# Ledger of designs, part 196: peptides against a protein of PDB entry 4U39

Target 1, 302 residues: chain A of PDB entry 4U39
Amino acid sequence: SIKVIGVGGGGNNAVNRMIENEVQGVEYIAVNTDAQALNLSKAEVKMQIGAKLTRGLGAGANPEVGKKAAEESKEQIEEALKGADMVFVTAGMGGGTGTGAAPVIAQIAKDLGALTVGVVTRPFTFEGRKRQLQAAGGISAMKEAVDTLIVIPNDRILEIVDKNTPMLEAFREADNVLRQGVQGISDLIATPGLINLDFADVKTIMSNKGSALMGIGIATGENRAAEAAKKAISSPLLEAAIDGAQGVLMNITGGTNLSLYEVQEAADIVASASDQDVNMIFGSVINENLKDEIVVTVIATG

## One batch from the design tools (peptide; made by RFdiffusion4, then SolubleMPNN)

Design b2_p29_8_s1 (from b2_p29_8, 15 letters changed)
Fold by OpenDDE base, seed 3:
Structure b2_p29_8_s1 (fold): chain B 302 residues (1-302), chain A 29 residues (1-29)
Amino acid sequence: as target 1 above (302 residues)
Amino acid sequence: MKKLYGFGVGKRADALAQMKASMEAFEAS
């Protein structure tokens, strides 16, 4: 089974976005120290952590409180994650709960033997230096606790959106990018096909790979496949070129009109931008909810 | 609904070839 656990406000917003976009074949768990915020989660499983420590009032932007809250609730977290083959831990780094609890939860997942993938954001620069410093500490702790850590630099989202985009919309886009990171991987594993991707192959490429970067490209029109692929490999979210990666995962998702030629064209562009000796996973998904769009997601590990 | 159209794993050349073959198999089914 695949479980997605959203930790804290940002993680839970991302999980809500995943549920709204019908990310299939995964179980959703919402974790928070704030009981009121947790009640707004759409996840089937809602877990308040650190009830004794925080009394449901949240972590007060203190990562140490988030950490202690997860430690207090360790047994409950273990029970919720038990039997998972893969666990996605998603959070916005820089806050109290997400920053402190996500590494603890990730370690619990890893200790249970699950392939543990972190999908986290760095805060925007405008959120202040304190959040950036807290995020750096949380990301460092996550790196030790996960098999692969996808880090999304929120400041790079500002390069994708309009300059007049309200702050609230920038946060919504961050939630959407978190969704795309999880979905890009989970759809390859959980989506049924004539021939299914072996989870062992996913483990080989994602186990103990450390930090990862993600690029996304979306396009429509006659050259949509090539355009989406080019956008993905040149995405502002990629802080480094994919040719230096130790592993590459690519998801090409389109509607019912997605052609073999389009998939091959997009895959060739991504493959040509990567090292020929790198191990990679390519997957293509038909999503009936997509009309004319092709979405290419690239994850570069190492 | 979602369907896995195709996949490929391994080195670049092998992954691309496998992906093509898997998609062709899907279309033939």
Scores: peptide ipSAE 0.582, ipTM 0.945, DockQ to the pose 0.842
Fold by OpenDDE base, seed 5:
Structure b2_p29_8_s1 (fold): chain B 302 residues (1-302), chain A 29 residues (1-29)
Amino acid sequence: as target 1 above (302 residues)
Amino acid sequence: MKKLYGFGVGKRADALAQMKASMEAFEAS
């Protein structure tokens, strides 16, 4: 089974976005120290952590409180994650709960033997230096606790949105990018096909790979496959070129009109941008909810 | 509804070949 655990406000917003977009084949868990915020979660499983420590009042933007809250609730977290083959831990780094609790939760997942993937954001620079410093500490702790850590630099989202994009929309886009990171991987594993992807192959590429970068490309029209692939490999979210990666995962998702040729074209572009000796997972998904859009997600590990 | 159209695993050449073969199999089913 695949479990997605959203930790803190940002993580839970991302989980809500995943549920709204019908990311199938995964179990959603919302974790928070703030009981009021947790009540707004759409997740089937809602877990208040650190009830004794915080009394449901949240972590007060203190990562140490978030950490202690997760430690207090360790047994509850273990029970919720038990039997998972894969666990996605998603959070917005820089806050109290997400920054502090996400590494603890990730470690619990890893100790249970799950392939543990972190999908987290760095805060925008405008959120202030304190959040950046807290995020750096949380990311460092996450790196030790996960098999693969996808880090989304929120400042790079500003390069892919309109310059006049309101701050609230920038946060919504960050939640959407978190969704795309989880969905890009989970859809390859959880989506049924004639021949299914072996989870063992995913483990080989994602186990103990440390940091990962994600690129996303979206396009429509006649050259949509090539355009989406080119956008993905040149994505501002990729802080480095994919040619230095030790592993590459690619998801090409389109509507019912997705052609063999389009998938091959997109895959060839991504493959050609990668080192020839790199282990790759290529997957293509037909999503009936997509019309003329192709979405290419590239995850570069190592 | 979502369907896995195809997949490929391995080094670049193998992954691409498997991807193609799996998609062709899907279309033939």
Scores: peptide ipSAE 0.598, ipTM 0.948, DockQ to the pose 0.834
Fold by OpenDDE base, seed 4:
Structure b2_p29_8_s1 (fold): chain B 302 residues (1-302), chain A 29 residues (1-29)
Amino acid sequence: as target 1 above (302 residues)
Amino acid sequence: MKKLYGFGVGKRADALAQMKASMEAFEAS
């Protein structure tokens, strides 16, 4: 089974976005120290952590409180994660709960033997230096606790949105990028096909790979596949070129009109941008809800 | 509804070949 755990406010917003976009084949768990915020989660499983420590009032933007809250609730977290083959831990780094609790939860998942993937954001620079410093500590702790850690630099989202984009929309886009990171992987595993991708192959490519980067490309029109692939490999979200990666995962998702030729063209572009000795997972998904768009997601590990 | 159209795993050449073959099989079904 695949479990997605949203930790704290940002993580839970991402989980809500995943549910709204019908990310199938996964179990959603919302974790928070704030009981009121947790009640707004759309997740089937809701877990309040650190009830004694925080009394449901949240972590007060203190990562140490978030950490202690997860430690207090360790047994409950273990029970909720038991039997998972794969666990996604998603959080916005820089806050209290997400920054502190996500590494603890990730370590619990890893200790249970699940393939543990972190998908987290760095705060925007405008959120202030304190959040950036807290996020750096949380990311460092996450790196030790996961098999693969996808880090999304929120400041790079500002390069892909309109200059007039309201701050609130920039946060929504960050939640959407978190969704795309989880969905890009989970859809390859959980989506039924004539032949299914073996989870063992995913485990081989993602186990103990450390840091990862993600690129996304979306396009429409006659050259949509090539354009989407080029956008993905040159994405501002990629802080480095994919040619230095030890592993590459690519998801190409299109509508019912997605052609074999389009998939091959996109895959060739991504493959050509990668090192020849890299282990790759390529997957193509038909999503009937997509009309004319092709979405290419690239995850570079290592 | 979502469907896995095709996939490939391994080194570049193998992954691409598998992906092509899996998609062709999907279309033939």
Scores: peptide ipSAE 0.592, ipTM 0.947, DockQ to the pose 0.826
Fold by OpenDDE base, seed 2:
Structure b2_p29_8_s1 (fold): chain B 302 residues (1-302), chain A 29 residues (1-29)
Amino acid sequence: as target 1 above (302 residues)
Amino acid sequence: MKKLYGFGVGKRADALAQMKASMEAFEAS
């Protein structure tokens, strides 16, 4: 089974976005120290952590409180994660609960033997230096606790949105990028096909790989496949070129009109941008909810 | 509904070839 855990406010917003977009084949768990915020989650499983420590009032933007809250609730977290083959831990770094609790939850998942993937955001620069410093500590702790850590630099999201984009929309886009990171991987594993991807192959590429970067490209029109692929490999979200990666995962998702030729064209572009000796997972998904769009997601590990 | 159209695993050439073959098999089914 695949479990997605949203930790704290940002993580739970991302999980809500995943549920709204019908990411299939995964179980959703919402974790928070704030009981009121937790009640707004759309997840089937809602877990309040640190009830004794915080009394449901949240972590007060203190990562140490988030950490201690997860430690207090360790047994409950273990029970919720038991039997998972893969666990996604998603959080917005820089806050209290997400920054402190996500590494603890990730370590619990890893200790249970699950392939543990972190998908987290760095805060925007405008959120202030304190959040950036807290996020750096949380990301460092996550890197030790996960098999693969996808870090999304929120400031790079500002390069792909209009300059006049309201702050609230920038956060929504961050939630959407988190969704795309989880979905880009989970759809390859959980989506049924004529021939299914072996989970063992996913483990080989994602186990103990450390940090990862993600690029996304979306396009429409006659050259949509090539354009989407080019956008993905040149994505502002990629802080480094994919040619230095030790592993590459690519997801090409389109509607029912997605052609074999389009998939090949997109795959050739991504593959050509990667080192020839790198281990790759390529997948193509038909999503009936997509019309004219092609979405290319690239994850570079190592 | 979502369907896995195709997949490929391995080094570049192998992954691309496998992906193509899997998609062709899907279309033939």
Scores: peptide ipSAE 0.586, ipTM 0.946, DockQ to the pose 0.835

Design b2_p29_8_s2 (from b2_p29_8, 17 letters changed)
Fold by OpenDDE base, seed 4:
Structure b2_p29_8_s2 (fold): chain B 302 residues (1-302), chain A 29 residues (1-29)
Amino acid sequence: as target 1 above (302 residues)
Amino acid sequence: MKKLAGFGTGTRQQALEQMREFFEKFQAA
């Protein structure tokens, strides 16, 4: 089974966005120290952590409180993650609960033998230096606790969105990018199709790889597949080029008019931009909600 | 939803060849 665990406010917003976008074949768990915020989650499983420590009042933007809250609730987390083959841990780094609890939860998932993937954001620069420093500590702890860590630099989202995008919409886009990171992988595994990926192949690319980069490209029109692939490999979300990446996971999502030729064209572009020796998973997904759009998601590891 | 997925390993050339073979097999089916 695949479980997605949203940790703290940002992680829970991302999980809500996944549920709203009908991401299939995954179980959703919402984790928070704030009981009121947790009640607003759309997840089937809602877990309050650190009830004794915080009394449901949240972590007060302190990562040490988030950490201790997860440690207090270890047995409950273990029970909720039991039997998962894969666990996505999603969080907005820089806060209290997400920053402190996500590494603890990830370690619990890994210790249970699940393939553990972190999908986390760095805070925007405008959220202030304290959040950036807290996020750096949380990201460091996540690297040790996961098999693969995808870090989304929120400041790079500002390069993808219109300059006039309101601050609230920039946060929504960060939640959407977290969704795309999880869905880009989960759809390749969990969505029933004509050809299924073996979970063993995913493990080969994602086990003990440390940091990963994610690129996203969206395009329409006659050359939409090639354009989307080019946008993905040159995505502002990529802090480095994928030319050194020995592992690549590629998702090509389109509408009912997605052709096999378009899938091949996009895959050729991504493979050609990767390392000379690359292990690549490629997949295509039909999403009827995508009319004329193709979305290419690339995750580069190694 | 419909999914088509494949795996390519080895050199970039080998990975691309595996992908092409995958697509050829799928088109022939």
Scores: peptide ipSAE 0.166, ipTM 0.777, DockQ to the pose 0.461
Fold by OpenDDE base, seed 2:
Structure b2_p29_8_s2 (fold): chain B 302 residues (1-302), chain A 29 residues (1-29)
Amino acid sequence: as target 1 above (302 residues)
Amino acid sequence: MKKLAGFGTGTRQQALEQMREFFEKFQAA
């Protein structure tokens, strides 16, 4: 089974966005120290952590409180994760609960033998230096606790959106990028296909790979597949080129008019931009809601 | 939703060849 755990406010917002987009074949768990915020989750499983420590009042933007809250609730976390083959841990780094609890939850998942993938954000620079410093500590702890860590630099989202984009829309776009990171992988595994991936192949590419890069490209029109692939490999979300990546996961999502030729063209572009020695998983997904759009998601590991 | 999935391993050239063979087999099916 695949489980997605949203940790703290940002992680729970991302999980709500995943549920709203009907991401199939995954179980959703919302984790928070704030009981009022947790009640707003759309997840089937809602877990309040650190009830004795925090009394449901949240972590007060302190990562050490978030950490201790997860440690207090270890047995509950273990029971909620039991039987998972894969666990996604999603959080906004820089806060109290997400920064402190996400590494503890990730380590619990890994110790249970699940393939553990972190999908987290760095805070925007405008959220202030304190959040950036807290996020750096949380990301370091996540890197040790997961098999693969995808870090989304929120400041790079500002290069994709219009300069006049309201702050609330920039946060919604960060939640959407978190969704795309999880969905780009989960759809390759959980969606029934004409040819199913072996979960062993996914483990080979994602196990003990450390930090991963994510690129996204969206295009329409006659050359939409090639344009989407080129945008994905040159995405502002990529902090480096993918030419050194030993592992690549690629998801090509289109409408009902997605052709096999378009899938092949996009896959050739991404593979040609990858390392000389690459382990590549590619998949195509039909989403009836995309109409004429193609979305290419690239995750580069190693 | 429908899914098509393939896997390529080895050198970039080998991965590309495996991918092309996958698509050729899929078109012939």
Scores: peptide ipSAE 0.155, ipTM 0.745, DockQ to the pose 0.425
Fold by OpenDDE base, seed 3:
Structure b2_p29_8_s2 (fold): chain B 302 residues (1-302), chain A 29 residues (1-29)
Amino acid sequence: as target 1 above (302 residues)
Amino acid sequence: MKKLAGFGTGTRQQALEQMREFFEKFQAA
């Protein structure tokens, strides 16, 4: 089974966005120290952590409180994660609960033998230096606790949105990018297909790989597959080029008119931009909601 | 929803060849 755990405010907002976008074949778990915020989750499983420590009043933007809250609730987390083959841990880094609890939850998932993938955001620079420093500590702890860690630099989202984009919309876009990172991987595994991907192949690409980069490209029109692939490999979300990546996971999502030729063309572009000794998983998914759009998601490891 | 998935291993050239062979076999089926 695949489980997605949203940890703290940002992680739970991302999980809500996943549910709203009908991401299939995954179980959703919302984790928070704030009981009022947790009640706003759309997840079927809602877990309040650190009830004794925080009394449901949240972590007060302190990562040490988030950490201790997860440690207090270890047995409850273990039971919720039991039997998962894969666990996604999603959080906004820089806060109290997400920053402190996400590494603890990830370690619990890994210790249970699940393939553990972190999908987290760095805070925007405008959130202040304290959040950036807290996020750096949380990201460091996540790297030790996961098989693969995808880090989304929120400041790079500002390069792809309009300059007049309200702060609230910038956070919504960060939640959407978290959704795309999880969905790009989960759809390849959980969606029934003409050809099933072996979970062993996913483990080969993602086990003990450390940091990963994510690129996203969207296009329409006659050359949409090639354009989407080129946008994905040159995405502002990539902190480096994928030419050094030894492992690549690629998802090509399109409407009912997605052709095998378009899938091949996009795969050739991404593989050609990767390391000469690349191990590549490619997949295509039909989403009837995309109509004429193609979405290419690239996860680069190594 | 329909899914097509494949895996390429080895050198980039080998991975690309494996993907092409996969698509050719899939179109012939």
Scores: peptide ipSAE 0.163, ipTM 0.756, DockQ to the pose 0.422
Fold by OpenDDE base, seed 5:
Structure b2_p29_8_s2 (fold): chain B 302 residues (1-302), chain A 29 residues (1-29)
Amino acid sequence: as target 1 above (302 residues)
Amino acid sequence: MKKLAGFGTGTRQQALEQMREFFEKFQAA
């Protein structure tokens, strides 16, 4: 089974966005120290952590409280994650609960033998230096606790959106990018296909790889596959080119009119931009909601 | 939802060839 665990406010917002977008084949778990915020989660499983420590009042933007809250609730987390083949841990780094609890939860998932993937955000620079420093510590702890860590630099989202984009919309876009990172991988595994991926192949690319980069490209029109692929490999979300990546996961999602030629064209572009020695998993998914859009998600590991 | 999934490994050229063979087999099926 695949489990997605949203940790703290940002992680829970991302999980809500995943549920709203009908991301299939995954179980959703919402984790928070704030009981009121947790009640707003759309997840089937809602877990309050650190009930004794925080009394449901949240972590007060302190990562140490988030960490201790997860440690207090370790057995409950273990029970919720038990039997998962893969666990996505999603959080906004820089806060209290997400920054502190996400590494603990990730380690629990890894210790249970799940393929553990972190999908986390760095705070925007405008959120202040304190959040950036807290995020750096949380990201470092996540890197040790996961098999693969995807870090989304929120400041790079400002390069994708209009400069006049309201701050609230920039946060919504960060939640959407978290969704795309999880969905891009989960759809490759969870969606029944004409040819199923061996989960062993996914493990080979994602196990103990440390930091990963994510690129996203969206396009429409006659050359939409090539354009989406080119946008994905040149995505502002990529802090570096994928040419050094030994492992690549590629998801090509389109509407019912997605052709095999378009899938091949996009795959050729991404593979040609990858390392000379590449382990590449590609998948295509039909999403009827995309109509004429193609979405290419690239995860580069190694 | 229908999914097509494949794997390419080795050199970039080998990976591309494996993917192409996969697509060719899929089109023939």
Scores: peptide ipSAE 0.166, ipTM 0.758, DockQ to the pose 0.422

Design b2_p29_8_s3 (from b2_p29_8, 16 letters changed)
Fold by OpenDDE base, seed 2:
Structure b2_p29_8_s3 (fold): chain B 302 residues (1-302), chain A 29 residues (1-29)
Amino acid sequence: as target 1 above (302 residues)
Amino acid sequence: MKKLYGFGTGTRQQALDQMKASMQKFEAS
């Protein structure tokens, strides 16, 4: 089974966005120290951590409280993650619960033998230096606790959105990028196709790879496939070129009008930008909610 | 309903070949 665990406010917002977008074939778990915030989760499984420590009042933006809360609730976390083949841990770094608890939860998943993937955000620079410093500590702890860590630099989202985009919409876009990171991988595994991916191949590409880079491209119109692929490999979310990557996961998602030619064109562009000897996983997904849009997601590991 | 209809794994060329083959099978079905 595939489990997605949202940790703290940012992680739970991302999980809610995934549920709203009907990401299939995954089980959702919401984790928080704040009991009131947890009640707003759409996840089937809701877990309050650190009930004795925090009394449901949250972590007070302190990562050490988030860490201790997860440690207090270790047995409950183990029970919730038991039997998972793959665990996605999603969080907004810089807060108390997400920053402190996500690494502990990730380590529990890894110790249970699950392929453990972190998908986390760095805070925007405008959220202040304290959040940036806390996020750096949380990201460092996540790197040790996961097989693959995707870090989304929120400041780079500001390069993709309009300059007049309200702050609330910038946070919604961050939640959407988290969704795209999880869904880009989970759709390759969980959605039945004519040829199913072997989970062993996914493990080979993602196990013990450390930090990963993610690029996203979206386009419409006659050249949408090529444009989406070019945008993905040149995405502002990529902190480096994908040509040095040891592994690449590529998801090409389109509507019911997605053609073989478009998929080939997009795949050839991404493959040509990658190392010749790289291990690659490709998937094409039909999403009936997409009209004229193609979405290309590239995850580069190693 | 979301549907996967094309996959490829391995080296760049192997992955592309498998993906193209799976999609051709889908279009022919």
Scores: peptide ipSAE 0.120, ipTM 0.725, DockQ to the pose 0.848; fails the geometry check
Fold by OpenDDE base, seed 5:
Structure b2_p29_8_s3 (fold): chain B 302 residues (1-302), chain A 29 residues (1-29)
Amino acid sequence: as target 1 above (302 residues)
Amino acid sequence: MKKLYGFGTGTRQQALDQMKASMQKFEAS
């Protein structure tokens, strides 16, 4: 089974966005120290952590409170994650609950033997230096607790949105990028196909790989597959080129008119931009809602 | 409804071959 656990406000917003976009084949868990915020979650499983410590009033933007809250609720977290083959831990770093609790939850998942993938954001520079420093500490702790860590630099989202984009919309886009990171991987595993992907191959690419890079490309028109693939490998979300990546996961999502030729063209572009000895997993997904759009998601590991 | 109709693993060529095979099966179904 695949479980997605959203930790704190940013993680819970991302989980809500996943549910709204009908990401299938995963179980959703919402975790927070704030009981009122947790009640707004659309997840079937809602877990208040650190009830004794915080009394449901949240972590006060203190990562140490978030950490202690997860430690207090360790047994409950273990029970919720039990039997998962894969666990996605999603959070916005820089806050109290997400920054402190996400590494603890990730470690619990890893100790249970699940393939543990972190998908987290760095705060925008405008959120201030304190949040950046807290996020750096949380990311460092996450890196040690997960098999693969995808870090989304929120400042790079500003390069793919209009310069006049309101702050609230920039945060919504961050939630959407978190969704795309989780969905891009989960769709390859959880979506029923004529041939099931061997989970062992996913483990080979993602186990103990540390930091991973994510690129996303979207395009329409006659050359949409090639354009989407080129946008993915040159995505502003990539902190570096994927040319040294030893492992690549690629998701190619299109409408009912997605052709084999388009999928091959996109896959060839991504493979050619990767290491010569790359281990690549790629999947093609039909989403009837995309009409003429193609979405390429690339996760580069190693 | 989202459907996975093709995937591949391994080297570039192996992955492409697997994808082609899965897509052909999907089209034949």
Scores: peptide ipSAE 0.032, ipTM 0.650, DockQ to the pose 0.785; fails the geometry check
Fold by OpenDDE base, seed 4:
Structure b2_p29_8_s3 (fold): chain B 302 residues (1-302), chain A 29 residues (1-29)
Amino acid sequence: as target 1 above (302 residues)
Amino acid sequence: MKKLYGFGTGTRQQALDQMKASMQKFEAS
């Protein structure tokens, strides 16, 4: 089974966005120290952590409180994650609960033998230096606790949105990018197809790989597949080129008119931008809600 | 409904071949 655990406010917003976008084949778990915020989650499983420590009043933007809250609730987290083959831990780094609890939860998942993937954001620079410093500590702790960590630099989202985009929309886009990171992987595994992906192949690409890079490209019109693939490998979300990546997961999502030629063209572009000895997983997904758009998601590991 | 219709794993060529095979089966179904 695949479990997606949203930790704190940002993680739970991302989980809500996943549910709203009907990401299939995953179990959703919402974790928070704030009981009121937790009640707003759309997840089937809602877990309040650190009830004794925080009394449901949240972590006060203190990562140490978030950490201690997860430690207090370790047995509950273990029970909720038990039997998962794969666990996605999603959080916005820089806050109290997400920053402190996400590494603890990730370690619990890993200790249970699940393939543990972190998908987290760095705060925007405008959220202030304190959040950036707290996020750096949380990301460092996540790297030690996961098999693969995808870090989304929120400031790079400002390069892909209109300059006049309201601050609220920038946060929504961050939630959407978190969704795309989880969905890009989960759709390859959880969506029934004529050929099922061997989970062992996913483990080979993602186990103990440390930091991963994620690129997203969207295009329409003539040559949309090639354009989307080129945008993905040159995505502002990539902190570096993918040319040294030891593993690549590629998701190509299109409408009912997605052709084999388009899929091959996109895959060839991504493969050509990767190491020659790279292990690659390719997936093609039909989304009937996509008209003329192709979305290419690339996750590079190693 | 989201549907996986083609997928491949391994080396570039292996992945592409598997994807092609899966899509051909899908088109024939």
Scores: peptide ipSAE 0.158, ipTM 0.749, DockQ to the pose 0.816; fails the geometry check
Fold by OpenDDE base, seed 1:
Structure b2_p29_8_s3 (fold): chain B 302 residues (1-302), chain A 29 residues (1-29)
Amino acid sequence: as target 1 above (302 residues)
Amino acid sequence: MKKLYGFGTGTRQQALDQMKASMQKFEAS
């Protein structure tokens, strides 16, 4: 089974976005120290952590409280994650609960033998230096606790949205990028009709790879596949080029009019931009909600 | 050596054909 665990406010917002977008084939778990915020989760499983420590009042933006809260609730977390083949841990780094608890939860998942993938955000610069410093510590802890860590630099989201985008919409876009990171991988595993993709192959590409980069490209029109692929490999979300990546996961999502030619064209562009000896997993997914859009998600590991 | 894995859209046969074609092209690139 695949489990997605949202940790803290940002993680739970991302999980809500995943549920709203009907990401299939995954179980959702919401984790928070704030009981009121947790009640707003759409996840089937809601877990309050650190009930004794925090009394449901949250972590007070202190990562150490988030860490201790997860440690207090270790057995409950283990029970919730038991039997998972893969666990996505999603969080917004820089806060109390997400920053502190996500690494602990990730380590629990990894210790249970699940392929553990972190999908986390760095805070926007405007959220302040304290959040950036806390996020750096949380990301460092996540790197040690996961098989693969996808870090989304929120400031780079500002390069892909309109300059007049309201702050609230920028946060919603961050939630959406988190969704795309999780869904881009989960669809490769959970989509019905999957052929010649063993979970062992996913493990080979993602196990013990450390940090990963994610690029997203969206395009419409006649050359939409090529444009989407080019945008993905040159995405502002990529902190480096993918040419040195040992592994690449590629998701090509389109509407019902997605052609095999378009899939091939996009795959060729990404493969050509990758290392000569790259291990590449690619998948094409039909999303009926996409009209003329193609979305290419590239995750580069190693 | 490049390794290509994945799945296609459409029927199982269409997906398989796509993978084969993609593999051949990828190996030749």
Scores: peptide ipSAE 0.038, ipTM 0.593, DockQ to the pose 0.109

